# Peptides against a protein of PDB entry 9IZ0: the designs that were tried, part 205

Target 1, 345 residues: chain A of PDB entry 9IZ0
Amino acid sequence: ITCLGSNGHTYKQLVKGGNDDLRQDAVMEQVFEQVNGFLRSYRKTSQRNLSMRTYKVIPLALKTGVIEWVQDTIPLGEYLDSAHKVYHPKEWSLSTCRKLIAEKQMEDLETRLKVYDLVCRHYRPVFRHFFLESYADPVQWFTTQTNYARSTAVASVLGHVLGLGDRHGQNILIDKTSGEVIHIDLGIAFEQGKKLPVPECVPFRLTRDVVDGMGITGVEGVFRRCMEFTLETLRREEDSLLSVLEVLRYDPLFSWLISPLRRMKKQKMQLENFNQPESGNITTDASRDPKIQRNNVSGESEAERAILKVRQKLSSTLSVEASVGELIRIAQDPSYLALMFCGWS

## One batch from the design tools (peptide; made by RFdiffusion4, then SolubleMPNN)

Design b2_p21_1_s2 (from b2_p21_1, 10 letters changed)
Fold by OpenDDE base, seed 4:
Structure b2_p21_1_s2 (fold): chain B 345 residues (1-345), chain A 21 residues (1-21)
Amino acid sequence: as target 1 above (345 residues)
Amino acid sequence: EERKEYLEKFKELLEKLEEKE
């Protein structure tokens, strides 16, 4: 829909209808706005205009709402698929890469690493071309690439701290004007991505294409330093951030756990993307054991565990530099990326 | 009602955070 604002400007809005809980997105966007407050108050982050890019979410009902349509954006995965066809037309298709990773999903780590390496050799990074194609002016090119590295650093720290999952290339938008990343579909948070059919093993998305977009320095320089400043700010504001999360503990409609329906939807989408024939043995039997006492671990006990995990991630036991260094290492580790649904791009 | 009270408490908490800056 297009709405006329009180300021006389027309705003395009996306009406989502369906089973997606837009309230989870709205709550996470509110947490991001608070974090953006902390980033503005701290000199090291404010001088760099560090922010998590947000979008307006207006939940109208339990499963319907209006989302701000972010103009001039492209999904990272859409750009990468298109760019690989242009720059590497002799390399493997994304579907071929997905198939090979899926065929080895149940194999040992050594076999999965060999397949991951093989896929990486036949599907090379291209995301640097986004900046080279989009910006003919060297100043615009440098500015947008810098904004990309900065916004990716903020999103990486915040995504790790909040345990944001489902960070695939369709849930990360690139702003074509600023080069900033915009994270969408925020309904998998507080490490619930580990409960997906393909568990998330990395703290944030730092794949080869995500790094290629940072230019010749890769993770070294702007990205690393902006992660450090962001984590330093979040450690300083730990009590404020935890206070914001404690309010969510008392939200009876906030789900600290991935819903079974959302998990099944993501499972189906993962299976469909693998073109696996319906092996009709979806043993629904895991739902039929009545002796899985769903310990109604009160939503409160899950919230408490989630908040405790956030506090643990903000711990000052390690330096900011050591903590960021370890996060970057883990996020790029082939032993984790080889286990992911799409760890090669 | 509970949703409205929660949103009001959240707003009050945000206002109290903004007043501390």
Scores: peptide ipSAE 0.009, ipTM 0.336, DockQ to the pose 0.015
Fold by OpenDDE base, seed 3:
Structure b2_p21_1_s2 (fold): chain B 345 residues (1-345), chain A 21 residues (1-21)
Amino acid sequence: as target 1 above (345 residues)
Amino acid sequence: EERKEYLEKFKELLEKLEEKE
């Protein structure tokens, strides 16, 4: 729908209906607005305009709501698939890479690392081209690349601390005007992504293409420093952040557990991307009733565990620099990226 | 109606957290 604002501007809005619970997305956007308040309060973060890019979500019913349509955006995965075909037309297709990783999903780590390396050699990073082709002015190019590295750093710290899962290239939008990242589909939080059939083993998405967009310094420039300043701010505001999360503990509208429908939809999307239709009768042994694993963990026990995990991630036991250094190392570790559905781009 | 009241209470709680900083 298109709405005319009181300011005379037209705003596009997406009316979402069906099986997607927008309440979790709306709550996570509210947590990000509070964190953006903390980032504005500190000189080191405010001077860099560090923020998590948010979008407005208005839940109308259990499975319906209105979402702000973010104009001038592209999904990261859509840009990368197009750019790889243009800049590397002789390399493997994304479907070929996905198939090879899929065929080895049940193999040992050594075999999966060999397949990951093979895929990486035949599907090279191209995300630098987004900035080079979109911005002819050198000042605009540098500004947008800097904004990308800054917004990715904030999103990476928040993604780790809040345990945001499902951070694949279709759930990350790039703003074509600012170069900033916008994370969408926030219904997997507090490490629930580790319970997916293909678990998310990395703290945030820091694949070769995500790094290629940061320019010549990669992670060792604006990105690392902005992660450090963001984590320093969140450690100072630990009690404020935990107080916001305690409100969510008592929110009857917030689900600390992944919805069965969202889990099934994500599982189906994972399986459909693995199965090209070879007509083999996969006897889905329907015998593991998904009800049995749900009955023993109260939503309150999962909320308490989630808050405890946030507190542990904000611990000052390691310096900010050491903590960020370890997070960057783990997020780029081939031993974790080789286990991902799409860890190569 | 109950959802509007809950969103207003949540907003009022957030405004009270901003006033404490």
Scores: peptide ipSAE 0.006, ipTM 0.317, DockQ to the pose 0.015
Fold by OpenDDE base, seed 1:
Structure b2_p21_1_s2 (fold): chain B 345 residues (1-345), chain A 21 residues (1-21)
Amino acid sequence: as target 1 above (345 residues)
Amino acid sequence: EERKEYLEKFKELLEKLEEKE
């Protein structure tokens, strides 16, 4: 919808309705706004204008609300699919790559690594072309690529610390003006992505295309340093961040657990992205309800566990450099990426 | 090729400037 503001400006807005908990998105955006306060107050992050890009979420009811339309954006996955067809028209299609990975989901790690490596050889990175094509001026090109690396670093640290899940290429927008990343659909947080049918094994998305967008240095230089400064800021503001999360512990409407319905919906979307509508009656015998032992873990006990995990991720037991080094290593490890739904791009 | 080499040298120069900030 397009709304006329009281200031006379027109704003595009998305009305979202359905089973998606927009309150969880709104709460996570509020956490990001507080973190952006910490990033502005700390010299090393403020000098680099480090921020998590946010969007306005107005929950109108438990499952409906208005989301700000982020103008001049494109989903990362949409750009990558289009660009890959242009730059590598002789390579495999995204659907072929998805099919091959899916066919091997139940196989051992060795078999999955072989298929992942094969897919990687037939689906090469292209995201560098976003910056090379969009910006004719060398200064603007460099500035936007730097903004991309910086914003990706902030989002990677926050995504790890808050345990953000469902970080696929459709839930990551690229701002065409600034080069910054914008994370959307924040309804899988506090490591609930590990409870998906395809468990999320990486701390954040650092696939080959995400790295290709950083330019020739890849993860070295701007990205690594900005992750370090962001983590240093969050460690400094640990008590402030935990105090914000403790407010959520007392919110009776905040869900610390992924709902069974949302899990099933994400499972169905994962399966439907594998099924082209070829007319095969795969009767998904939904009758094998795995007895999800309703561990009647009180929502309070899950909140406490989530906050404890955030505290553990902010621990100063390792240096900032060692912690960031390990996060980057894990996020790029083929042994984890081969297990992901789309770890190759 | 020359434009690529120029862009690489320019990147390296700007990375060195960002390390001094």
Scores: peptide ipSAE 0.006, ipTM 0.336, DockQ to the pose 0.013
Fold by OpenDDE base, seed 2:
Structure b2_p21_1_s2 (fold): chain B 345 residues (1-345), chain A 21 residues (1-21)
Amino acid sequence: as target 1 above (345 residues)
Amino acid sequence: EERKEYLEKFKELLEKLEEKE
């Protein structure tokens, strides 16, 4: 929809209706605005303009809301699919890569690593070309690539701390003007991604294409240092962040657990991305409502476990540098990426 | 109504967190 503002300007807005709970997105965006306050107050993060990019979410009903249309953005996965076809037209298609990973999903780690390596050799990183193509001026190129590395670092730390899941290439937008990342569809948080049919095994998305966008220094430049400064800020503001999350403990509308509907929707999307559209009329007889035993794990007990996990991730037991080093290592480890739905790009 | 009241209480809690800085 297009809305006329009180200032006489027209704003594009996306109305989402249906089965998506926009309340989760709105709450996570509010948490990000609070974290952006901490990043602005701390000198090391403020001097670098470190922020989680946010967008306005106005939930109107249980399953309906208005989302700000983020102009001049592209989904990372959409760019990567198009760029791979242009720069590597002789390499495998994304569909071929997905099929090979899918066919080995139930195999052992050794077999999955061999297939992951094979896919990686036939689907090479291209995300560096986003910056090289989009920005003819060297200063603008360097600035936008730096903004990408900074915003990715903030999103990586915050995504790990809050346990954001489902970070596939369609849920990460790139701002074409700034080079910054914008994370969307925030309804899988507090490590609920581990309960997906393909479990989340990495702390954040740091695939080969995500690294290729950082330029020649990869993770060892702006990215690592900005992760360190972001984690240092979040450790300093631990009590403030936990207090914000404790408000959510008392929200009767906040879901600390992935909804069965959302799990089933993601399962279908994962399965449909594995099945080529062969014309099988799968009459999904809607009649088997699996009696999901609501084990009465009180929403309060799940909230308490989630808050405890956030506190554990903010622990000062390891240095900031050691903690960031281990997070970067795990996020790039082929033994984890080979287990993911799309760990190669 | 309950949701509006909850969003208002959430705003008041955020404002009280900002006043403690």
Scores: peptide ipSAE 0.007, ipTM 0.349, DockQ to the pose 0.015

Design b2_p21_1_s3 (from b2_p21_1, 10 letters changed)
Fold by OpenDDE base, seed 4:
Order: C-alpha cells, then structure tokens, then sequence
Structure b2_p21_1_s3 (fold): chain B 345 residues (1-345), chain A 21 residues (1-21)
C-alpha cells in the first residue's frame, strides 16, 4: 500500500498477512534500537556511525502487520542471481548448485565438502559488481562499499550475539542508496536456527559473495575493525543489553522458541527450493506418539537459557580481536558452509 | 603482501578522511 504521511511524503508500506508473527520482528527491532543507542554513545562506534539498520514494524493483529517498505532496496540473493547470469553466463545456475548440494545433504562431511568445492568452482562471486555498477563516482563507490562493510560488521556481531537465524539472501536487503545491509524476517533468534531442518552452523552470513562486496581487502580492514568496535561496545554495555533481554523474559507475547508452524513453513520452502517431492512420511505426526512428553519447557526456562547464552557470547575471556578472529574464521570455514542451505554465495 | 598492506593503509587513510568531513 502507499500511505501519505503527515509531512506530505508518500511512503510505500508492505502489509504482511499470514503465518508470520510480526511481534517478534518488532521486538527484535526494539532491541536493535537499544543497541544503536550504545553504538552512538561509544566513541569508537559513534565516530564511524555504526548502527544496525532498522525498519518500522507495526503489528496490527496476530500474524498481521505493516512493515515500512524500505525504498531503493534489493534482496542480496536477487541481486546475486541476476548478476551471476550477467558476469558468469557459462557457469552453473543457482538451481543446479542448490540441487547438487541437496542431493548430498545426508552424506558425510567429506562428500559434502567435495560437492561444495565443485559448486564454488562453477559459481564465482559477483557482489563486487553491485558497487561498481551502482556508483560510477569513485568517492560514492568507496563510501558505499565502506558503509556496506560497516553495516555488515554490526549485523554480524549482533546476529551472533542474539543468535539470529535464517540469514539467507532473501532476508538480507541491500540499500541501493547507502550500500547498508538491512536484515528482515527476525523471527528466528536465540540460536533457534539450529532447530531448522538444515541446522545453522555459522555465527553469521560471511559467504564468498558477502566478502566480495567488501572489496579488495575482504574481511581484513573496515569489516574486521568494525566488528571489533561493535563487540567492544556490546561487552561494555553487557548489563544494559541483558536488562533489555530480561524484560522480554516476562513478555507473554514473545516466543523464545521457533514455532512448529514456522519450522514447517521453512521445511516446505527448503523442499520447494530443492525440487524434492514431499515424501509424505516426513510428517512425523508428533501428535501420534503420546509418549513424547511435551516437556513443557516453560518459555521462562528457554528465556533464561537464551540470556545465559548471550552473556557467554559477551564474555571477556578472549580479547575482542581474538573473539572476532575466531568468529570470522568459523563463518568462512568450508566445513560449516558446506553444511548450509546456500553456503557458496 | 606489500600491495595488500598498501591497500589496507589506503583504506585506513580514506576512513580517517571521511571522519574529518
């Protein structure tokens, strides 16, 4: 829909209806605004204008809300598919790559690494071209690429600390004006991505194309330093961040667990994207075994575990540099990326 | 290595110049 603002400007808004509870997105956006407060208060992050890009979410009802449409954005995955066809027209299609990875999903790590390497050789990075195409002026190109690396660094630290899941190329928007990343569909948080049919094994998305967008230095420069400054800020504000999360512990509207419906929706989307027939038998009707004690793990006990896990991720046991170094290593490790739904791009 | 260090130093310099604007 298009709305006329009180300022006389027209704003496009996305009305999202259906199975997605926008309340979880709205709560995560509120957490990001608090973190943006911490980033503005700390000199090292403030001097770089470090922020998590947010969008306005207005929940209207159960499973219905208005999302502020971020103008001039494109999903990362949409850009990459289009650009790959232009720059590498003789390489494999995204569908071919997905199929080969899916066919080996149940195989051992060695077999999955071999197929991942094969896919990587036939699907080269192209995301550098986003900045080269969009910004002919060298100053604009550099500023936008820097904004991309900075925003990706903030999102990577926050994504790790809050355990954001489902970070595929359709849930990451690129702002065509600033080059900043905008994370959407925030309904998988606090490591609930590990409970997906394809478990998430990386702390954040740092695939070859995500790195290619950082330019010639890749992760070594603006990205690494901005991760370090962001993590340093979050460690300083640990008690403040934990206090914000403790308020959510008592929010009856906030779900610390992935809903069975959302899990099933993601499972279907994965199967459809792989052209795998629904084998009708994977509906293990969890309703048919009365001996699955629904350990009603109280939402409170899961909140406590989530908060404890956030505290553990903010631990000062390792230096900021060592912690960031390990996160970057794990996020780029082929042994983890080969296990992902789309780890090659 | 030397080209990577020069490029890193150049990016650092540009990042410092952006902070002065």
Amino acid sequence: as target 1 above (345 residues)
Amino acid sequence: KEKEEKLKAFQELLEELEKKR
Scores: peptide ipSAE 0.027, ipTM 0.663, DockQ to the pose 0.013
Fold by OpenDDE base, seed 1:
Structure b2_p21_1_s3 (fold): chain B 345 residues (1-345), chain A 21 residues (1-21)
Amino acid sequence: as target 1 above (345 residues)
Amino acid sequence: KEKEEKLKAFQELLEELEKKR
């Protein structure tokens, strides 16, 4: 839909209906706005205009709402697929890479590492070309690449702290004007991504293409420093952040757990990406509904565990630099990336 | 060639930013 704002501007709005819990997105966007307040309060983050890019989410009903359509954006995964075909037309397709990783999903780590390495050799990074193509002026190129690295750093820290899952290339938009990242589909939070059929093993997305977009310095430039400043700010505002999350503990409409429907949707989406139609009757024996013992873990007990994990991630036991260093290491570790659905790009 | 010119202009900009620290 297109809405006329009170300011005379026309805003394109995406009405999402169906199984997407837009209330979860709206709540996470409110948490990001509070965090953006903290980032504005500290010199080190404020001087760099560090923020999580937000978008307006208006929940209209359970699973229905209006999302502000961010103009001039592209999904990271859409850009990467198109750019890879242009820059590396003799390399493997994304579908071939996905198939090979899938075929080995149940194998041991050693086998999965060999397949991941093989995929990496036949699917090289291209995301640096986004900045090189989109910005003719060197100052604009540098500014947008810097904005990308800054925005990715903030999103990486917040994504880790809040345990954001499902950070695939279609859920990360790139703003073509600023180079900033915009995270969408926020309904897998508080480490519920670890409960997916393919468990998420990384704290945030820091794949080879995500790093390639940072330019020559990779993670060791603007990105690392902005992660450090962001984490320093969140540690200082720990009590404020936890107080915001405690409000959600009492929201009966907030889901601390991945919904069975969302889990099934993600499972189906993972499986559909594997099924090229070779005519094999995979009888989905839907008959093994694992009796998920609904342990009546009260939603309160799940909230308490989630908040405790946030507190643990904000612990000052390690320096900011050591903590960021470890997060960057884990996020780039082939032993984790080889376990991911798409860890190579 | 355009990539090399952008890279050079970037190095010059980095040096200018380092001088402002």
Scores: peptide ipSAE 0.027, ipTM 0.654, DockQ to the pose 0.012
Fold by OpenDDE base, seed 2:
Formats: sequence, structure tokens, C-alpha cells
Structure b2_p21_1_s3 (fold): chain B 345 residues (1-345), chain A 21 residues (1-21)
Amino acid sequence: as target 1 above (345 residues)
Amino acid sequence: KEKEEKLKAFQELLEELEKKR
């Protein structure tokens, strides 16, 4: 829909109807707005204009809302699929790479690492070309690449601290004007991504294409420093951040758990992205979920566990530099990326 | 190659300027 604002500006809005609970997105966007307040108040982050890019989410009903349409954006995955065909037309298709990884999903780590390495050799990074093609002026090229590295650093720290899941290339938008990243579909938070059919085992998305977009310094330039400044700010504002999350503990509309319906939808979408013919009736006999006693683990107990995990991630036991160094190491570790649905791109 | 080396040197210089801010 198109809305005329009281200021005379025209705003595009997406009316999203469906099974996606926009309340979780709206809550995460509110948390990001508070964190952006902390980033603006701290000298090291404010001097660099560090922020999480936000979008307006207005939940209208349990399954319906209005999302602000982010102008001049492209999904990272859409750009990468197009760019790989242009720059590496002799390399493997994304579907071939996905198939090979899936065929080995039940194999040992050594076998999965060999297949991951093979896929990586036949699907090389291209995301640097986004900046080189889109920006002919060297100052604009450098500015947008810097904005990308800064924005990715903020999103990586926040994504780790809040345990954001489902960070695939369709849920990460690139702003074509600024080079900044916009994270969408925030319904998987507080490490609930570990409960997906393919468990998430990295703190944030730092795949080879995500790194290639940072330019020649990769993670060792602007990205690392901006992660450090962001984490330093969040550690300083720990009590303020935890107070914001504690308000959400008492929100009866906020679900700290991934719904069984969302898990099933993600299972189906993962299976459909593999051209596996529907081999008949996998009755996912929901009867073979071991009786995990539906102990009504009160929504309060899951909220308490989530808040405790946030506190643990903000611990000052390690230096900021050591903590960021370990996060970057884990996020790039082939032993984790080989276990992911799309860890090569 | 020469363009990539010039872009590298420029990027490194600008990162050093950013460290001073």
C-alpha cells in the first residue's frame, strides 16, 4: 500500500498477511531502537554513526501487520545468486551446492568438511562486486563499503547477544544507497535457531561472501573495530539492556519459544529448496517426538533463561578484543559452517 | 592488478585515518 504522511511524503508499506507473528519483529525492532540510543550516547560508537538499521512494524492482528517497505534494497541472497552466475558462470549452481551439502547432512564432521571445502572451491565469493559495480566514484565506493562493514559489525554483535536466528540471505537486505544491512524476519531470537531442523551453530552470519563485501581487509579492518566498540557499549549499558528485556518477560504476546508451526514451516521450506521429489508420506509422526514432558515450562522460565544468556554474553570475564576475536573465529570456523544449510555463501 | 593494489593502498590509508577518529 502507499500512504501519504502528514508531512506530505509518500510512504510505501507492505501489508504482510500469513502465519508470521509480526509481534516478535516489532519487539526486536523496539530493542534495536533502544540499543541505537546507547550507540548514540557513547563516544566511540556515535563518532562512527554506528546503528542497527530498523524498519517500522505495526502488528494489526495475530498474523497480520504493516511493515515499512525498505526502499532501494535487495536481499543479499538474490544479489549473490545473480552475481555468481555473472562472475563465475563455469562454477556450480547454488542448487548443486545445496544438494551436495544435504546429501552429507547425516555423515560425520570429516565427510561434511570435505564436501564443504569442495563446494567452496566451486562457488567462490563475489560480494565485493556489489560495491565495485554500484559505485563508480572512489569516495562513494569507500563510504558504502565502510558503511557495510560498520552495519554488519553492529548486526553481528546484536545478533549474537540477542541470539537472532534464521539469518539466511533472504532475511538480510542490502541498502543500495548506503551499503548498510537491514535484518528482517526477526521471529527467531534468544537462540531458538538451535531448535531448527538444521541447528544454527554460529553466533552470526560471517560467510565468505559476507566477508568479501568488507573488501581487502576482510574482518581485520573496520568490521573488527566496530564489533569491539559495539560490544563495549552493550557491556556498559548491560543493566539498561536487561531492563528492556525484562519488560518483554511480562508481555503476554511475546513468545520466547519457537512455535511448532514455525518449525514445521521451516522444515517444509528447507525440503522444498531441495528438489527432492515428495517421497511419500513422511508422516512426521509427531508421536516420535520423545515425550518431552510438556512441563508447562512457564513462559517466565524461558524468558529468565533467555535473559540469563544475554547477561552471560555481556560478561566482562574476557576483554572486548578477546571476546570479539573468539566470536569472529567461531563465525568463520569451517567445522561450524559445514553444518549449516548455506555456510559457503 | 594495478587497480586492485591502488584500491588496497587507498583502503589501508583510509582505515588508518578512521583509527585516528
Scores: peptide ipSAE 0.036, ipTM 0.709, DockQ to the pose 0.013
Fold by OpenDDE base, seed 3:
Structure b2_p21_1_s3 (fold): chain B 345 residues (1-345), chain A 21 residues (1-21)
Amino acid sequence: as target 1 above (345 residues)
Amino acid sequence: KEKEEKLKAFQELLEELEKKR
């Protein structure tokens, strides 16, 4: 919809209806606004304008709401698929890479690593070209690439700490004006992504293309330092952050459990991404409902475990530098990336 | 290529300046 504001400006808004509970997204955006308050309060993060990019979500009902239209954005995965065709026209298609990874998804780690390496050799990073193409001026190019690295660092720390799952190229928007990342579809939080058929094994998305967008220094420099400053700020504000999450523990609108419908939708999306429709009549005999072990895990006991896990991730047992170093290592580890649906890009 | 090399050198310089802040 397009709304005329009282200021005479027209605002595009997305009315989302369907099966997605926008209350989860709205609550996570409120958590990010609080975190952005912490980031503004500390010199090291404030001087770098570190923030999680937010968008307005107004839930109207259980499955309907209004989302702010984020103008001048592109999904990371859409850009990457297009750019790979331009810069590497002789390399494998994204569909070929997906097929090869899918065919080996039930194999051992050694076999999956061999296929991942093979895919990586035939599908090279291109995300540096986003900045080189979009910004003719060297200052704009550098500023936007720096904003990308900073924004990705904040999102990576928050993604780890809050256990944000499903951070694939369609759930990450790039702002074409600022170079910042915008995370959308926040309905998997607090490590609920580990309960998916293809479990999320990395703390955040730090694939080869995500790194290629950081420029010549990759993860070393702006990205690493901004992760460190962000984690330092979150450790200082641990009690404040936990207090915000405790409010959500008692929010009857917030679900600490993935809804069966959302789980089925994500399962279906994972399966549909593996199965190109060969025109075979697979009568999906819907009669084998895999016994959803309704583990009668109370939402309260999941909330308590989630908050405890956030506290554990904010622990000062390791230095900020050591903690960030380990997170970067794990996020780039081929042994985890080879297990992902799309860990090569 | 020459533009990309100049941009890389400029990036390195600015990252060094940002390390000093």
Scores: peptide ipSAE 0.034, ipTM 0.709, DockQ to the pose 0.013

